# Designs tried in a protein design run: peptides against a protein of PDB entry 4KTY. Part 40

Target 1, 266 residues: chain A of PDB entry 4KTY
Amino acid sequence: YVLNDIGVIFYGEVNDIKTRSWSYGQFEDGILDTCLYVMDRAQMDLSGRGNPIKVSRVGSAMVNAKDDEGVLVGSWDNIYAYGVPPSAWTGSVDILLEYRSSENPVRYGQCWVFAGVFNTFLRCLGIPARIVTNYFSAHDNDANLQMDIFLEEDGNVNSKLTKDSVWNYHCWNEAWMTRPDLPVGFGGWQAVDSTPQENSDGMYRCGPASVQAIKHGHVCFQFDAPFVFAEVNSDLIYITAKKDGTHVVENVDATHIGKLIVTKQI

## One batch from the design tools (peptide; made by RFdiffusion4, then SolubleMPNN)

Design b1_p11_7_s3 (from b1_p11_7, 5 letters changed)
Fold by OpenDDE base, seed 3:
Structure b1_p11_7_s3 (fold): chain B 266 residues (1-266), chain A 11 residues (1-11)
Amino acid sequence: as target 1 above (266 residues)
Amino acid sequence: QYKIDFPKPAA
């Protein structure tokens, strides 16, 4: 989880799983220096740099460009003419070295690119890490631990009322660490996500959230456990918005979200 | 170069 410099990222759909290789390159020249530079840009104090909890949380914030001029600019509008298309990247090294050289955010990334770069960052700093792909990944926008899907009377989705969304797949990271700030048993793999999705106490970041805690339904533990829980286990609530303004719950699907979570043993 | 499908909202 630290020594491997080439990995596999799962993507596609649950019924059509695909893979691509990704070069992490955590041992290549300039990469460690760049990771230290990232922490410098975050103004992270020296005392915290040895704490994987703080490092992973800072990394979650800094791998995305939002808030702090971090590493990668995300783009999901199918317009990539002003940089490198997310699909063109094959590894982390070129991205990190460009960031270090230009001292400006690199364009562009999507979830697997963020996860790839974040994986390099974590491994470079000695934190065991892996990429996780979640199929039918929920994006809870209002922190209510459920996906509210509003339907018109004809059964079509009301996009104006429906703020929550479900990705066919989403990639994030798991980092291995002890969690002395949590009760015993909630160390080990921690979910961390550098793809900018939701604001977490003032900036776009996510985690570390205890995988064990989430698995057992404990969403009260820091950091961002409710959001990660919703990504993998939220119920889909289908609500018909009637013309008279009333809402009727038509169906509840507790099995759709998080149908498959895949990670390569590295 | 590897072709990769972009994530998109599930239907």
Scores: peptide ipSAE 0.129, ipTM 0.760, DockQ to the pose 0.084
Fold by OpenDDE base, seed 4:
Structure b1_p11_7_s3 (fold): chain B 266 residues (1-266), chain A 11 residues (1-11)
Amino acid sequence: as target 1 above (266 residues)
Amino acid sequence: QYKIDFPKPAA
């Protein structure tokens, strides 16, 4: 998980799983320097750079450009003017080297690009890491641990009534570390996500969240456990917005979100 | 390699 510089990213749909290679290049010239530069830009104290909890959280914030002029600018508008379309990237090296050279955020990324660059960052700094793909991944925007889907009376989805959304797939990272700040048993793999989705205590970042805690329904542990839990285990709440302004719950689906979570096993 | 499919809204 640290020495492998070429990986596989899963994408597509749960019924049509696809894979692509990604070059992490954590040993390439200039990459370690760039990772150190990223932590410098974050003004990370030297004492914290040996703590994988702090490093992964800072990396989560800095791999995206929001808040702190981090590495990648996300774009989902299908235009991608003034930069490189997310699908054109094949690895982390060009992105990180461009960031170091220009000292400006690189355009553009989406979830697998963020995850790829973040994986390089973690592995470069000696943190075992892997990319995880979640099919039917929920984005809980209002922190209610459920995915609200509003329907018109005709059954069509009204996307204007909620900021909650479901992706056919989403990629993030798991990083291996001890969690002395948590009870025994909740170390190991920690979910971290650099794709800017929600604000976490003032910055667009996510994790580290204990995978074991999430699997056992513990959402009270730092960091961002409720959000990660919602990504993989939210109930879909289908709500009909009536013409009279009332909301009626039509259906609840507890099986749809997080239908499949895939990562490469080595 | 081939272009990756973009994630899109589901459900």
Scores: peptide ipSAE 0.135, ipTM 0.759, DockQ to the pose 0.087
Fold by OpenDDE base, seed 2:
Structure b1_p11_7_s3 (fold): chain B 266 residues (1-266), chain A 11 residues (1-11)
Amino acid sequence: as target 1 above (266 residues)
Amino acid sequence: QYKIDFPKPAA
């Protein structure tokens, strides 16, 4: 989880799982220097740089360009005229070296690119890390731990009312660390995510959230456990918005989200 | 270069 510099990222559909290779390159020339530079740009205190909790949280913020001119600019509108299309990247090295050289955010990334670069960052700094792909991944934007899907009377989704969304797949990272800030038993794998999805206490960042805590429904444990929990275990609530302004719950699906979570085994 | 399917809205 630290020494392997080539990985596999899972993507596609739950019924049509696909894989691609990704070169992490944590041992390549200039990469460690770039990771240190990232922490410098974050103005991270030296005392915190040895703490994987702080490092992973800062990394989740800095791998995306939002808030702090971090590494990658996300783009999901299929317009990539001012940079490299997300699908063109094959590894982290070129991205990180470009960031170090230009001192400007690199365009463009999507979830697997963010996860790839973040994985390099973590491993380069000695934190065991892996990429995780969640199929039918929910994005809860109001922290109610459910997906509220509003329907018109004809059954079509009301896009104006529906704020929550579900991705066919989403990639994030898990980092291995002790969690002395949590009760005993909630160390180990921690979910961290650098794809800018939701604001977490003033920044687009996510985690570390204890995987064990999530599995046992302890959403009160820092950091961002409710959001990560919703990604993998939220219920779909189908609500019909009537013309008279009333809302009726038509259906509840507790099995749709987080159908499969995949990571490479070593 | 590798092409990859972009994530897209589901459900």
Scores: peptide ipSAE 0.145, ipTM 0.770, DockQ to the pose 0.086
Fold by OpenDDE base, seed 5:
Structure b1_p11_7_s3 (fold): chain B 266 residues (1-266), chain A 11 residues (1-11)
Amino acid sequence: as target 1 above (266 residues)
Amino acid sequence: QYKIDFPKPAA
């Protein structure tokens, strides 16, 4: 997980799984230096740089440009005129070196790019890490652990009321570490996500969230367990907005979200 | 350069 410098990222649809190679390049010249630079830009205390919990959390914040002029600017509007389209990247090296050289956020990334760069960051710093792809990945924007889908009386989605969303796929990372800050048994793989999705205590960051905790429904465990839980386990709640202003729950789908979570063993 | 399918909103 640390030594492999080329990986595979899963994407596409749950019924049409696709793969692409990604060059992490954690051993390439200047990459480790860039990772240290990232932590410098985050003003991370030296004492914390040996703590994978702190490092991964800082990394999740700094790999995205939000809040702190971190590494990557996300773009999802199919307009990439002022940079490189997310699909054009083939690895982390060019992105990280550009960031180090320009000292400005690099344009542009989407989830697999964020995950790729973040994976390099983690591995460079000696943290075992892998990319995880979740198909039908929920984005809970109001932290209620469910996907609220509002419907008009005719059955069409009310886009104004429906704030939650689902990605056909989303990529994030899992980092291996002990969690002395959690009860025994909740170390190991920790979900961390550098794609800017939600604000976590003042910054667009996510994790580390114990995968074991999530699997056992312990959403109270730091960090961002509710959000990660929602990504993989949210129920879809279909709510009809009546003309009289009342809301009626029409249906609940507990099987739609997180149908498949895929990761490579190296 | 390799083109990858972008994530899309799923219904």
Scores: peptide ipSAE 0.190, ipTM 0.775, DockQ to the pose 0.083

Design b1_p11_7_s4 (from b1_p11_7, 4 letters changed)
Fold by OpenDDE base, seed 4:
Structure b1_p11_7_s4 (fold): chain B 266 residues (1-266), chain A 11 residues (1-11)
Amino acid sequence: as target 1 above (266 residues)
Amino acid sequence: MHVIPFPKPAA
């Protein structure tokens, strides 16, 4: 999880799983220097750079360009006219070297690109890390630990009534570390996510959230456990918005979200 | 290859 410089990222649909190769390149010339530069741009104290909790949280913020002119600009508009389409990237090296050279955010990324670059960042700094793919991944925008899906009377989804969304897949990272700030047993793999989804205490970042804590429903533990929990275990609440302005709960699906979580085990 | 929303009505 530290020495492997080539990986596989899972994507697609739960019933049509696809894979793509990704070159992390953590040992390539200039990559470690760029990772240090990223922490410099974040104005991270030297004393904190040896703490994987702080490093992973800073990395979560800095791999995306929001708030702090970090590495990657996210785009989902299917245009990508002023940069490289997310699907064109094959690894982290070109992205990180471009960032270091230009000192400006690189365009463009989506979840697997963010996860790929973040994986390189973590591994460069000696933090064991892997990419995980969650199929039917929920994005809870209003922090209610459920996924609200509004339907028109004809049964079609009305995406204008909520910012909540279910993605066919989402990629993020797990980083291995001790968690002395948490009760015994909640160290190990920690979920961290650099894809800009929600604001966490003033910045677009996510984690580290204890995977063990989330598996046992402990959403009170820092950081961002409720959001990560919702990504993998939210109930889908189907609400019909009537023409008279009333809302009717049509169905509740507790099995749809997080149907499959995949990571490469070497 | 793009990430897209994939909501499916349960009913």
Scores: peptide ipSAE 0.027, ipTM 0.653, DockQ to the pose 0.501
Fold by OpenDDE base, seed 3:
Structure b1_p11_7_s4 (fold): chain B 266 residues (1-266), chain A 11 residues (1-11)
Amino acid sequence: as target 1 above (266 residues)
Amino acid sequence: MHVIPFPKPAA
């Protein structure tokens, strides 16, 4: 989880799982320097740079360009005229070196690109890390631990009322660390995510959230456990918005979200 | 990646 410089990222659909190769290149020239530069840009104290909890949280913020002119600019509109299409990237090295050279965010990334670069960052700094793909990944944007799907009376989705969304797949990272700030048993793999999805205490970042805590339904532990829990375990609540303003729950699907979570065992 | 259309509830 630290020594391998080439990996596989799972993507596609739950019924048609696909893989793509990704070169992490954590040992390539200039990459460690760039990772240190990233922490410098974050104005991270030297004392915190030895703490994987702080490092992973800072990394989750800095790998995306939001808030702090971090590494990657996300784009999901299929317009990539001012940079490189996310699908064109094959590894982290070119992205990180461009960031270091230009001192400006690199365009463009999506979840697997963010996860790939973040994986390089973590591994480069000696933190065991892997990429995780969640199929039917929920994006809860109102922090209610469920996916509210609003329907018109004809059964079509009301896009104006429905703010939550479900990705066919989403990639994030798991980083291995002890969690002395949590009860015994909740160390080990921690979910961290650099794809800008939701604001966490003032920045677009996510984690570290204890995987064990999430598996046992504990959402009270820092950081961002409710959001990560929702990504993998949200119920879909189908609500019909009536013309009179009333809401009727038509259906609840507790099995749709988090159909499959895949990671490469190294 | 893309957003999957939500299924309609069962009748």
Scores: peptide ipSAE 0.020, ipTM 0.623, DockQ to the pose 0.841
Fold by OpenDDE base, seed 5:
Structure b1_p11_7_s4 (fold): chain B 266 residues (1-266), chain A 11 residues (1-11)
Amino acid sequence: as target 1 above (266 residues)
Amino acid sequence: MHVIPFPKPAA
């Protein structure tokens, strides 16, 4: 989880799982310097740089360009006219070196690109890390731990009312660390996510959230446990918006979200 | 490869 410089990222659909090779290149020339530069841009104090909790949280913020001119600009518009299409990247090295050279965010990334770069960042700094793919991954926009899908009477989605969304797949990272800030037993793998999805205390970042805490429903534990919990365990609530303005719950699906979570084993 | 957010129909 630290020494491997080439990895596999899972993507696609739950019924058609695909894999993509990714070169992390944490040992390539200039990569460590770039990781240090990232922390410098974050204005991270020296004492915090030795704390994997702080490092992973800062990394989750800085790997995306939002808020702080971090590494990658996310784009999902299928245009990508002013940069490199997300699918064209094959590894982290070119992205990180471009960031270091230009001192400007690199265009463009999507979840697996964010996860790939973040994995390099973590491993480069000695934090064991892996990429996790969640199929049918929920994005809870209002922090109510459920996916509210509003439908018109004809069954079509009401895009005005529906703010929550489901990714066919989403990639994030798990980082290995002790969590002295949490009760005993909640160290180990921590979910961290650099794809800009939700604001966390003023910045687009996510984690570290204890995987063990999530598994046991401890959403009160820092950081961003409710969001991560929702990604893997939200109920889908289908609500019909009636012509009279009333909302009626038509269906509840408790099995759809987080149908499959995949990561490469040792 | 593109990530496409969308509401899934009832399973």
Scores: peptide ipSAE 0.026, ipTM 0.656, DockQ to the pose 0.457
Fold by OpenDDE base, seed 1:
Structure b1_p11_7_s4 (fold): chain B 266 residues (1-266), chain A 11 residues (1-11)
Amino acid sequence: as target 1 above (266 residues)
Amino acid sequence: MHVIPFPKPAA
């Protein structure tokens, strides 16, 4: 989880799983220097740089360009005229070296690119890390731990009434660390995500969230456990919006979200 | 990563 410089990222659909190679390159020339530079740009104090909790949280913020001129600019509109299409990247090295050289955010990334670069960052700094792919990954925009699906009276979906969405797949990272800030038993793998999805205490970042806590439904533990929990375990709530303005829950599907979560064993 | 259409409720 630290020594491997080449990995496999899972993507595609739950019924059509695909893989792509990704070169992390944490041992390549200039990469460690760039990771230190990232922490410098974050204005992270020296005392915090030895704490994997702080490092992973800062990394989740800095790998995306939002808020802090971090590493990668996300784009999902299929227009990549001012940079590199996300699918064209094959590893972290070129991205990180471009960031270090230009001192400007690199265009463009999507979830697997964010996860790839973040994995390099973590491993480079000695934090065991892996990429996780979640199929049918929920994006809870209103922090209610459910996916609100609004239906017209005729049964058709009205996507204008909610900002909640479901990705066919989403990639994030898990980082291994102790969690002395949590009760005993909630160390180990921690979910961290650098893809800019939701604001967390003023910044686009996510985690570290204890995987054990999420698994056992402990969403009260820092950081961002409710959001991560929702990604993997949200109920689909089908709500009919009546013409009179009332909302009626028509159905609940507790099985759709998080159908498959995969990661490479090392 | 792609946003998928929401499934219709089962009858």
Scores: peptide ipSAE 0.019, ipTM 0.627, DockQ to the pose 0.909

Design b1_p11_8_s1 (from b1_p11_8, 4 letters changed)
Fold by OpenDDE base, seed 5:
Structure b1_p11_8_s1 (fold): chain B 266 residues (1-266), chain A 11 residues (1-11)
Amino acid sequence: as target 1 above (266 residues)
Amino acid sequence: MHVLPFPPPPP
């Protein structure tokens, strides 16, 4: 999880799982320097740089460009006029070196690109890390641990009322570390996510969230456990917006989200 | 990564 410089990222759909190779290149010239530069740009103090909790949290913020002019600009508009299409990237090295050289965010990334670059960052700094792909990944935007889907009376989705969303797949990272800030047993793999999705205490970042805590429903544990929990386990709540302005829960689907979570084993 | 259109309501 530290020494492998080439990986496989799972993507596609739950019924059509696809893989792509990704070169992490954590040992390539200039990459360590760039990772240090990223932490410098984050104004991370030296004492924090030895703490994988702080490093992974800072990394989750800095790998995306939001808030802090971090590494990657996300784009999902399929235009990508002012940069490289996300699908054109084959590894982290060119992205990180461009960031270091230009000192400006690199365009463009989507989840697997964010996860790939973040994986390089973590591994480069000696944090065991892997990429995880979640199919039917929920994006809960109001932290209620459910996906509220508002429907018109005709059954069509009311896009004005529906703020939550579901990704066909989403990639994030798991980083291995002890969690002395949590109760015993909640160290090990921690979910961290650099794809800008939700604001976490003032920045677009996510994690580290204890995978064990999430598995046991301990969403009160720092950091961002409710969001990560919702990504993998939220119920879909279908709500009909009536003509009289009332909302009625029509159906609940507890099986749709988190259909499959895939990661490459050692 | 793409936003998946919401599935139809369960029957």
Scores: peptide ipSAE 0.020, ipTM 0.631, DockQ to the pose 0.856
Fold by OpenDDE base, seed 1:
Structure b1_p11_8_s1 (fold): chain B 266 residues (1-266), chain A 11 residues (1-11)
Amino acid sequence: as target 1 above (266 residues)
Amino acid sequence: MHVLPFPPPPP
């Protein structure tokens, strides 16, 4: 989880799983220097750089360009006129070296690109890390641990009544560390996500969230456990919006979200 | 990445 410089990222659909190679290149010339530069740009205190909790949280923020002129600009518009299409990247090295050279955010990324670059960052700094792909990944925008699906009275979906969404797949990272800030048993793999999805305490970042805590339904522990929990375990709540403005829950589906979570073994 | 359309409610 530290020494491998080439990986596989899972994507596609739950019933049509696909893989792509990704070169992490954590040992390539200039990459470690760039990772240190990223922490410098974040103005991270030297005392915090030895703490994987702080490092992973800072990395989560800095791999995306939002808030802090971080590494990657996300784009989902399918235009990509002013940079490289997300699908054209094959590894982290070119992205990180461009960032270091230009000192400006690199265009463009989507979830697997963010996850790939973030994986390089973590591994460069000696933090064991892996990429995780979640199929039918929920994006809970209002932090209610539900995916609200609004229906018209005729049963058709009204997508304008909620910002909640479901990705066919989403990629994030898990980083291995102890969590002395949490109760015993909640160390080990921690979910961290650099894809800019939601604001966390003033910045677009996510984690570290204890995978063990989430697995056992504990979402009260820092950081961003409710959001990560929702990605993998949200209930779909079908709500009929009545003409009189009232909402009626018609159905609940607890099985749709998080149908499959995949990661490479080593 | 693609936003998956919402499935219809179960019968």
Scores: peptide ipSAE 0.022, ipTM 0.604, DockQ to the pose 0.896
Fold by OpenDDE base, seed 3:
Structure b1_p11_8_s1 (fold): chain B 266 residues (1-266), chain A 11 residues (1-11)
Amino acid sequence: as target 1 above (266 residues)
Amino acid sequence: MHVLPFPPPPP
């Protein structure tokens, strides 16, 4: 989880799992320097750079360009005319070296690109890390731990009312660390995510959230446990919005979200 | 390959 410089990222559909290779390149020339530069751009104190909790949280913010001119600009518009399409990247090295050279955010990334670059960052700094893929991954937009899907009376989705969304798959990272700030047993793998999804205390970042805590239904522990919990365990609530403003729950699906979570074992 | 939104099924 530290020494491997080539990985596998799972993607596709839950019933048609696909894999792609990704070169992390954490030992390539200039990569460590770039990771240090990233922390410099974040204005991270030297005293915090030895703390994997702080480093992973800063990394989750800085791998995306939002807020702080971080590494990658996300794009989901399927145009990508002013940069490299997310699908064209095969590893982290070119992205990180371009960032270091240009000192400007690199275009463009999506979840697996963010996860790949973030994995390089973590491993480069000696933090054991892996990429995980969640199929039917929920994006809770209103922090209520459920997916509210509003329907018109004809059954079509009301896009104005529906703020939550579900990705067919989403990639993020797990980083291994002790959590002395949490109760005993909630160390180990921590979910961290650099794909800009939601604002967390003023910045687009996510984690570290204790995987063990989430597995036991504990969402009260820092950081961003409710959001991560929702990604893997939200109920889908189908609500018909009536013309008179009333809401009627038509259906509840407690099995759709987080149908499968996959990660490489080595 | 790209991240695609998954539309909800009808109730």
Scores: peptide ipSAE 0.040, ipTM 0.670, DockQ to the pose 0.479; fails the geometry check
Fold by OpenDDE base, seed 4:
Structure b1_p11_8_s1 (fold): chain B 266 residues (1-266), chain A 11 residues (1-11)
Amino acid sequence: as target 1 above (266 residues)
Amino acid sequence: MHVLPFPPPPP
């Protein structure tokens, strides 16, 4: 999880799982320097750079360009007129070297690109890391630990009534570390996500959240455990918005979200 | 062709 410089990213649909090769290139010339530069741009204290908790949290913020002129600009408009389409990237090296040379955010990324670059960042700094793909991944925008889906009276989805959404797939990272700030047993794999989804204490970042804590329903532990829990365990609440302005819960689906979570096991 | 995830997150 540290020495491998080529990986596989899972994507597609749960019924049609696809794989893509990704070159992490954590040992290539200029990559370590760029990772140090990223931490410098974040104005990270030297004392914190030896702490994988702080490093992974800073990395989750800095791999996206929001708030801090970080590495990648996200785009989901399917145009990408002023940069490289997310699907054109094949690895982290070109992205990181462009960021270092231009000193400006690189266009463009989506979840697997963010996860690929973040995986390089973590591995380059000696943190064991892997990419995780979650099929039917929830994005809880209002922090209610449920996925609200509003329906018109005809049964069609009304996406204007909520900012909650379900991705067909989403990629993030797991990083291996001890968690002395948590009770015994909640170290090991920690979920971290650099795709800009939600504001966490003033910045677009996510994690580290204990995978063991999430598996056991412990959402009280830092960082961003409720959000990560919702990504993999949220119930779908189908709400019909009636013409009179009333809302009626039509159905609850507890089986749809987190239907399959895949990671490469070497 | 790479399958893009959907729907996109809010800005």
Scores: peptide ipSAE 0.039, ipTM 0.708, DockQ to the pose 0.086

